Peptides against a protein of PDB entry 4GXB. Designs and how they scored, part 7

Target 1, 277 residues: chain A of PDB entry 4GXB
Amino acid sequence: VPTEEVSLEVLLSNGQKVLVNVLTSDQTEDVLEAVAAKLDLPDDLIGYFSLFLVREKEDGAFSFVRKLQEFELPYVSVTSLRSQEYKIVLRKSYWDSAYDDDVMENRVGLNLLYAQTVSDIERGWILVTKEQHRQLKSLQEKVSKKEFLRLAQTLRHYGYLRFDACVADFPEKDCPVVVSAGNSELSLQLRLPGQQLREGSFRVTRMRCWRVTSSVPLPSGSTSSPGRGRGEVRLELAFEYLMSKDRLQWVTITSPQAIMMSICLQSMVDELMVKKS

## One batch from the design tools (peptide; made by RFdiffusion4, then SolubleMPNN)

Design b1_p8_7_s2 (from b1_p8_7, 6 letters changed)
Fold by OpenDDE base, seed 3:
Structure b1_p8_7_s2 (fold): chain B 277 residues (1-277), chain A 8 residues (1-8)
Amino acid sequence: as target 1 above (277 residues)
Amino acid sequence: ELVFVNPL
């Protein structure tokens, strides 16, 4: 692609549009800096955020595809897909809520965290009771962003990424599950027929390894899974987990977001490694 | 297939 000046749209978690003028040859960091400048986010806080490639669903929700890497050209990465459903989203890229303290000291950082958190609650990524929801709404009406975030930080799945409904082989084969990544774990939520909501917690510290597999299913006449056309690529995330003492077991998740799940695992591991040093 | 080993 020839080097040209273009207008690039970057979305916040709440769908707010940030338009930046960049070059088609600008790398991820260049675009991120342009977005930061547009928002008046200070340079020392840029590292707490990343750009993500997402697919916008019909309901306006974002399905995270992957994190944009440093060598990528965001304009090319999004436009090469030749579909307007793909967007670039700015989101915080750390897991430990302690880092919120650094970001919240700045007005722009505070606003970004607030907008993201409100969106995560509205989309059901953060789990709230009716009473907690009432308290959050009250704080939102008072425009008390700091207090709102402090309360939100105590809520279940604060800081998690929630994925689209998918399938896992745990606890049984072909179980519909909702996977969330955060707090150094993968949370698998499922509801079996006639049963209450169950959650399986898989801590990354108990994962020996994980793998992402891409395959093309053979044309078998019978299993038209609704929504997957014949010959669509099947992605799987499998991880080897220490279930008990000296007992390793593979768990496999079938999801179009398997790559993003793997990126989350690596990111959580990397952050833990930094804390151990 | 991409395999990642956990260093932790």
Scores: peptide ipSAE 0.533, ipTM 0.961, DockQ to the pose 0.904
Fold by OpenDDE base, seed 4:
Structure b1_p8_7_s2 (fold): chain B 277 residues (1-277), chain A 8 residues (1-8)
Amino acid sequence: as target 1 above (277 residues)
Amino acid sequence: ELVFVNPL
């Protein structure tokens, strides 16, 4: 692609549009810096955020596809897909809520975290009781962003990424699940027929390894994955998990977001490694 | 196929 100046749209979690003028040859960091400048985010806070490729669903929700890598050209990455449903989204890219303290010290950082958190609650990524929801709404009405975030930080699945409904082979084959990544775990929520909602927690510290596979189903075969058409590429995330002492078991998740799940796992591991060193 | 080993 020839180097040209273009207008690129980057969305916040709440769908707010940030338009930046960049070169088609600008890499991910260049675009991120342009977005930061547009928002008046200071340079020392840029590292707390990343650009993500997402697919916008009919209801306006975002299905995270992957994190844009450093070598990528965001303009090319999004436009090459030739579909208006694909967007670039700015989101915080750390897991430990302790890092919120650094970001919240700045007005723009505070606003970004606030907008993201409001969106995550509205989309059901953060789980709230009726009473908690009332408290959050009250704080929102008062525009008390710091207090809102402090309360939100205590809520279940704060800081998690929620994925689209998919299928896992745990606890049984072809089990519909909702996967969320956060707090150094994959959370699998499921409801078996006639049963209450259950949650399985898979801590990354108990994962020996994981893999992402891509395959094409046979024409005669139907996929068990909800909403997946015949002949579509099938992505799977499989991880080897320490279920009990000296007992490893593979768990396989079939999802179009398997790559994103793997990126989350690696990111959580990396963050823990930094803390360990 | 991409395989990742957990260093933790």
Scores: peptide ipSAE 0.533, ipTM 0.960, DockQ to the pose 0.905
Fold by OpenDDE base, seed 2:
Structure b1_p8_7_s2 (fold): chain B 277 residues (1-277), chain A 8 residues (1-8)
Amino acid sequence: as target 1 above (277 residues)
Amino acid sequence: ELVFVNPL
């Protein structure tokens, strides 16, 4: 692609649009810096955020596809898909809420975390009780962003990334699940027929390895599941998990977001490695 | 297929 100046739209978690003028040849970090400059985010806080490729769903929700890598050209990455449903989103890229303290010290950082957290709550990524919701709304009305975040940090699945409903082979084959990544785990929420909501917690520290596979389903006479076109690539995330002492078991998640899940796993592992050093 | 080994 010839090097040209272009206008690139980057969205915040709440859908707020940030327009930046960049070069088509600008790499991910260059674009991130441009976004930071546009938002007046200090350079020393840029590292707490990343750019993600997402697919905007009909309801305006974001389905995270993957994190943009350093070598990528965000303009090319998003425009090459030739679909307006794909967007670039700015989101915090760390897991430990302790890092919020660094980000919250800056007004812009605080605003970004606040907007993200509000959005995550509204989208049901962060789980809240009725009372907690009332408290959060009260704080939101008062625009008490710090207090809002402090309360939010105590909530279930704070800092998690919630994925679209998908299928896993755990606890049984073809089990519909909602996967969330955060707090050094994959949380699999499921409701079996006639049963209450269950959650399986898979700590990354107990994963020996994981893999992402892609396959093209063979034409079967079975009616394609609604929303999947004929010949759509099937993605799976499988991880080998230490279920008990000396007992490893593979768990497989079938999801178009398998790549993003693996990125989350790697990111969580990386962060833990930094803490151990 | 991409395989990732957990160093932890």
Scores: peptide ipSAE 0.535, ipTM 0.961, DockQ to the pose 0.906
Fold by OpenDDE base, seed 1:
Structure b1_p8_7_s2 (fold): chain B 277 residues (1-277), chain A 8 residues (1-8)
Amino acid sequence: as target 1 above (277 residues)
Amino acid sequence: ELVFVNPL
């Protein structure tokens, strides 16, 4: 690709557009630095954020596809898909809420976390009770960003990424589930017929390994994946989990976001490794 | 197929 100056749109979690002038040959870090400069985010806080490739759904929600890697050229990565539904999104890229303290010390960092958190609540990624929602709205009306975040940090699934509805083979075969990643776990929410909403927690520390597979179902075969017809690519994330002492069991999630789920697992593991060192 | 081993 020839090196040219281009305008690239990067979205915040709330859909705010940040336009940056970059080179087509600029790598992910170069683009990230350009975005940071546009936002007046200090250099020492850049590392707390990453660029993600997402698919914007009809309702404006974001379906995360993957994190852009260091070697990638964001302009090429997004434009090569030849679809306007794909966007680049800036989001915090750490899991431990303790790192919020570093980011919140800066006005711009605070604003980014606040905007992201508001969006996550509005989209139902963070789970809130009626009373909690009232408290959050009160703080939002007062524009008390620090207090808002402090309250939000205590909420269920704060800092999680929520995926689109998909299917798992646990606890039953072909079980519809909603997967969320955060707090060093995969949370699987499901509702079995006639039952209340249940949440299963799979801690990454109890995962021996995981794998991502892709397959094309045979025309004569049936697919259990929602929205996938015969011949469509099927992605699966499978992890081997320590269910009990000396009992490993494979759990398989069928989802177009299997790659993103795997990236989250790796990212959570990496962060834990850093803290352990 | 891509397999990841958990170092933890």
Scores: peptide ipSAE 0.529, ipTM 0.959, DockQ to the pose 0.888

Design b1_p8_7_s3 (from b1_p8_7, 6 letters changed)
Fold by OpenDDE base, seed 2:
Structure b1_p8_7_s3 (fold): chain B 277 residues (1-277), chain A 8 residues (1-8)
Amino acid sequence: as target 1 above (277 residues)
Amino acid sequence: EVVFYNPL
């Protein structure tokens, strides 16, 4: 693509549009800096955020596809898909809520975390009780962003990324699950017929390794799950998990977001490695 | 297929 000045739209978690003028040749960091400048986010806080490629669903929800890599050209990455469904989203890119303290010290950082958290609650990514919801609503009405975040930080799945419903081979083959990544784990929520909602927690510290695979289903074997077009690539995330002492077991998740899940795993591992050092 | 090793 020839180097040209273009207008690029970057969305916040709540769908707020940030328009930036960038070059088609600008890399991810360049675009991120442009977004930060547009928002008046200080340079020292840029590292707490990343740009993500997402697919906007019909209901306006975002299905995270992947994190944009450092050497990517965000304009090219999004426009090459030739679909208006794909968007670039700014989101915080750390897991430990302790880092919120650094971000919250700045007005813009606070606003970004607040907007993201409100959105995550509204979308059901963060789980709340009725009482907690009332408290959050009260704080939201008071526009007490710091207090809102402090309460939110205590909530179940705060800081998690929730994925679209998918399928896993755990605890049973072809089990419908909702996967969430956060707090150094993959949380698999599932409801088996006639059973209560169950959650399986897979801590990254007990994962020996993981892999992403892609395959093209054979025409005869493809149970066309509703919404999967003919010939769509099947993505799987598999991780080898220490179930018990000296017992490793592979768990496989079939999801179009397998790549994003893997990115989350790597990101969580990286953050833990930094803490361990 | 891409495999990631966990150093933790």
Scores: peptide ipSAE 0.572, ipTM 0.966, DockQ to the pose 0.888
Fold by OpenDDE base, seed 1:
Structure b1_p8_7_s3 (fold): chain B 277 residues (1-277), chain A 8 residues (1-8)
Amino acid sequence: as target 1 above (277 residues)
Amino acid sequence: EVVFYNPL
């Protein structure tokens, strides 16, 4: 791709648009720095955020595809898909809420976390009771961003990334689930027929390994997965989990977001490794 | 297939 100056749109979690002028040859960090400069985010806070490739759904929700890697050219990565549904999103890229303290000390950082958190609540990524929702709305009306975040930090699935509904082979084959990643775990929410909502927690510290596979189903007269046609690529994330003492079991999630799930696992592991050192 | 080993 020839080096040219282009206008690139980067979205915040709430859909706010940040337009930056960059070179087509600018790498992920270069674009991130340009976005930070546009927002007046200090250089020392840039490392708390990353750029993500997402698919915007009809309702405006984001389906996270993957994190952009350091060597990537964001302009090329998004435009090569030749679809307007793909966007670049800025989001915080750490899991431990303790790092919020560093980001919240800056006005711009505070605003970014606030906007992201509001969006996550509105989209149901963060789970709230009716009373908690009332309290959050009150704080939002007062524009008390710090207090809002402090309350939000106590909520279920704060800091989690929620994925689109998919299928797992646990607890039984072809079980519809909603997967969320956060707090060093994969949370699988499911509702079996006639049963209450259940949540399975899979801590990354109990995962021996994981794998991502892609396959093309053979023509069988029917789709192998709901919503997929014959011959469509099927992505799976499988992890080997320590269910009990000396008992390892594979759990497989079938999802077009399997790659993103794997990235989350690696990211959570990396963060824990940093804390351990 | 890509396999990731957990160092933890």
Scores: peptide ipSAE 0.566, ipTM 0.965, DockQ to the pose 0.888
Fold by OpenDDE base, seed 4:
Structure b1_p8_7_s3 (fold): chain B 277 residues (1-277), chain A 8 residues (1-8)
Amino acid sequence: as target 1 above (277 residues)
Amino acid sequence: EVVFYNPL
């Protein structure tokens, strides 16, 4: 790739734009360092964040495509897609909320976590009751960022990544679900006709393995993915789960975000491995 | 197809 100086836009979770001047040959860490410098984030806190490739939806929400890897060139990764809907987003890249303590000690780190958390609540990634929402709004009005985060840390799905609505074969075939990753689990939320909202919790510690598959459906084949045309690439995440003692069962999720889901699983496993070492 | 094994 020819080395040229370019302006690269990196978004925060709240849509705030951070413009950095980088080289087209700069790798992910180089770009991340440039973003950190622009934000005045200390070097020792850079490791708590990562760059993600996302697709911006019509409503302004981000559909996470994948985490940018170390060897990647973020400028090339985003521009090669030749679509304005693709963006690079800065987000925290750890799962255990205990690491928030390290990040919150710094003003910039605190602001980043705050902005992300506000956005996650607004987008419905973090689940709140009416009363909790009132409390959060009060703290937001007071600009009490630390207290806001402490309350948010207690909320359901704090720190989770929420995916676009997709389809799973659990609990039944072709079941519409909303998948979220966090707290060392995949959460599958669904509402069957005439039933209350249900959640299936799949802990990564009970997953023997998982796989990502890519296929092209035959014209005669039915697609379980709403809105996908026949012949389009279909991505699936399947994991083998220990449902009970000596009973393994495969669960399959059909989603264009299957790769991102797999990245989340690996990331959660890696973090748990670090804790065990 | 890419398969990942969980070491946990």
Scores: peptide ipSAE 0.570, ipTM 0.965, DockQ to the pose 0.901
Fold by OpenDDE base, seed 3:
Structure b1_p8_7_s3 (fold): chain B 277 residues (1-277), chain A 8 residues (1-8)
Amino acid sequence: as target 1 above (277 residues)
Amino acid sequence: EVVFYNPL
């Protein structure tokens, strides 16, 4: 691609558009710095955020595809897909809520966390009771962003990334599940027929390894996955989990977001490694 | 196949 100056759109979690002028040859960090400058985010806070490739759904929600890597050219990465549904999104890229304290000290950082948290609650990524929702709305009305975040930090699945509904082979074959990543775990929420909502927690510290596989299913007369045409790529995330003492078992999740799930696992592991060093 | 090892 020839090096040219272009206007690139980067979205915040709430859909706010940030337009930046960059070169087609600018790498991920260059674009991130341009976005930070546009928002007046200080340089020392840039490292708390990352750029993600997402697919915008019909309802305006984002399906996270993957984190943009350092060597990538964001303009090329998004435009090469030749679909307007793909967007670049700025989001915080750490898991431990303790790092919120650093980000919240700055007005722009505070606003970014606030906007993201509001969006996550509205999208149901953060789980809230009726009473908690009332309290949050009250704080929103008062525009008390710090207090809002402090309350939000106590909520279930705060800081988690929620994936689109998919399928797992746990606890049963072909079980519909909603996967969320956060707090050094994969949370699998499911509702079996006639049963209450259940959550399985898979801590990353009990995962020996994981893998992402890509396959093209053979045309079978009766098997149509919802939203997938014949010959579409099937992605799976599988992890080997310590279920009990000396008992490892593979768990497999079939999802078009398998790559993003793997990225989350690696990111959580990396953060824990940093804390242990 | 790419396998990621967990060092934790």
Scores: peptide ipSAE 0.570, ipTM 0.966, DockQ to the pose 0.849

Design b1_p8_7_s4 (from b1_p8_7, 5 letters changed)
Fold by OpenDDE base, seed 4:
Structure b1_p8_7_s4 (fold): chain B 277 residues (1-277), chain A 8 residues (1-8)
Amino acid sequence: as target 1 above (277 residues)
Amino acid sequence: SQTFVNPL
């Protein structure tokens, strides 16, 4: 692609648009720096955020596809998909809420975390009770961003990334689940017929390994899951999990977001490794 | 397929 100056749109979690002038040859870090400059985010806080490729759904929600890698050219990565539904989103890229303290010390960082957290609550990524919701709304009305975040940090699934509804082979075959990644785990929410909502927690520290596989389903008349178009590539995330002492079991999640799930696992592992050193 | 080993 010839090097040209272009206008690139980067979205915040709440859908706010940040327009930056970049070169088509600018790599992910170059674009991230341009976004930071546009927002007046200090250089020392840039590392707490990343750019993600997402698909915007009809309801305006974002389906995370993958994290943009360092070698990528964000303009090319998004435009090559030839669909307006694909967007670039800025989001925090760490898992431990302790790092919020560093980011919150800056006004712009505080605003970014606040906007993301509000969006995550509105989208149901962070789980709240009725009373908690009332408290959060009160703080939002008062524009008390710091207090809002401190309360939010105590909530269930704070800092998690929620995926689109998919299918797993646990606890039984072809089980509909909602997967969320955060706090060094994959949380699988499921509702079996006639049962209450259940959550399975899979801690990354108990995963021996994981794999991403892609396959083309054979045209066999097997009941396509209601959302799979004919001929679509099937992506799966499988992980080998220590269920009990000396008992490893494979768990397989079938999802178009299997790559993103794998990226989350690697990212959580990497963060834990940094803490151990 | 791509496999990742957990170093943890």
Scores: peptide ipSAE 0.595, ipTM 0.968, DockQ to the pose 0.904
Fold by OpenDDE base, seed 3:
Structure b1_p8_7_s4 (fold): chain B 277 residues (1-277), chain A 8 residues (1-8)
Amino acid sequence: as target 1 above (277 residues)
Amino acid sequence: SQTFVNPL
């Protein structure tokens, strides 16, 4: 790709557009630095954020595809897909809410976390009761960003990334589930016929390993996955989980976001490793 | 297929 100056759009979680002038040859970190400069985010806070490739859904929600890697050229990565539905999004890239304290000390960092959190609540990524929602709205009206975040930090699935509805073989084969990653776990929410909403919590510390597989289903004349056409690539995330003492069991999630799930797992593991050292 | 071993 010829090196030339281009305008690149990077979105915040709330859809706010940040336009940066970069070179087509700029790598992920270069673009991230440009975004930070545009936002007036201090250099020492850049490491708390990452650029993600997402697919914007019809309702404006983001389906996370993957984290942009260091060697990538964000301009090329997004434009090569030749679809306007793909966007680059800036989001925090740590899991432990304790790191929020560092980010919140800066006005720009605070604003970024606030905008992300508002969006996550609005999109149902963070689970709230009616009363909590009322309280959050009140804080929004008062523009009390710090208090808003402090309350949000106590909410269920704060800091989680929610995936699109998919299928798992847990607890039963072909079970529709909603997967969320956060707090060093994968949360699988499901509702079986005649049953209450259930959540399976899979802590990364109990995962021996995981794998991502790509396959092309054989023509069957039918698809078990709504919205998937014949011949579409199937992605699966499988992890070997310690269900009980000395009992390992494989759990398999079938999702177009299997790669992103794997990235989340690795990221959570990496963060825990840093804390352990 | 890519497999990741958890070091934890």
Scores: peptide ipSAE 0.593, ipTM 0.968, DockQ to the pose 0.901
Fold by OpenDDE base, seed 2:
Structure b1_p8_7_s4 (fold): chain B 277 residues (1-277), chain A 8 residues (1-8)
Amino acid sequence: as target 1 above (277 residues)
Amino acid sequence: SQTFVNPL
């Protein structure tokens, strides 16, 4: 692609559009800096955020595809898909809520975290009770962003990324699950027929390894996935988990977001490694 | 396929 000045749209978690003028040759960090400048986010806070490629669903929700890598050209990455459903989204890129303290000290950072958190609650990524919801709404009405975030930080799955409903082989084969990544874990929520909601927590510290596999289903295989056309690539995330002492077991998640899940795992591991050093 | 080993 020739180097040209272009207008690039970057979305916040709440769907707010940020238009930036960039070069087609600008790398991810260049675009991120342009977005930060547009938002008046200080340079020292840029590192707390990342750009993600997402697919906008019919209901306006975002299905995270992957984090844009440093060497990527965001304009090319999104436009090459030739579909308007793909967007670039700015989101915080750390897991430990302690880092919120640094971000919240800045007005723009506070606003970004607030908007993201509101959106995550509205989308059901953060789990709230009725009473908590009432409290959050009250704080939102008062536009008390700091207090809102402090309350939100105590909520279940705060800071988690929630994935689209998918399938896992745990606890049984072909179990429909909702996977969420956060707090150094993968949370697998499932509801079996006639059963209560169950959650399996898989801590990354107990994962020996994980892998992403792509496969093309054989033409004769009924792709039971509603809406997947014949011949769509099947993605799987498998991780080897220490279930008990000296007992490793593979857990496999079949999801179009397997790559994103893997990125989350790596990101959580990386953050933990930094804390241990 | 890509395999990632956990260093932790």
Scores: peptide ipSAE 0.594, ipTM 0.968, DockQ to the pose 0.909
Fold by OpenDDE base, seed 1:
Structure b1_p8_7_s4 (fold): chain B 277 residues (1-277), chain A 8 residues (1-8)
Amino acid sequence: as target 1 above (277 residues)
Amino acid sequence: SQTFVNPL
């Protein structure tokens, strides 16, 4: 691809548009630096954020596709899909809320975390009670960003990434689930017929391994995967989990976001490895 | 398929 100067749109979690002038040959870090400069985010905080490829749904919600890798050219990565549904999003890229302390010390960092957290609550990624919602709204009205974040940090699924509804083979075959990644786990929310909402926690420390599989279902009279047409590519994330002492069991999630789930797992593992060293 | 081994 010839090197040309282009305008690239990068979205924040709340949908705010950041326009940057970059080269088509600029790699992910170059674009990230350009976004940081546009926002006046200091260089020492750039590493707390990443660029993600997302698909914007009809309601304006984001379905995360994958994290952009270091070698990628964000302009090419997004434009090659030839669909305006795909966007580049800036989001924090760490899991441990302790790192919020570093980011919150800077006005711009604070604003980014605040905007992201507000959006995550509004989208139902962070789960809140009625009373908690009242408290959050009060703080939001006062524009008390630090206090807002401190309260938010205590909430269920703070810092999690929520995926679109999909299917798992646990606890039973073809079980509809909502998967979220965060706090070194995959959380699977499910509702069986006639039952209350249940949440299964799969800690990454109990996963021996995981794999992403791509397959094309054979032509049949029925669809093998919800939301997929006949013969469409099916993605699965399978992980081998230590259910009990000396008992490993495979759990398989069928989702078009299987790649993103795998990226989250790797990212959580990497962060834990850094903390362990 | 791509398989990842957990080092933890």
Scores: peptide ipSAE 0.594, ipTM 0.968, DockQ to the pose 0.882

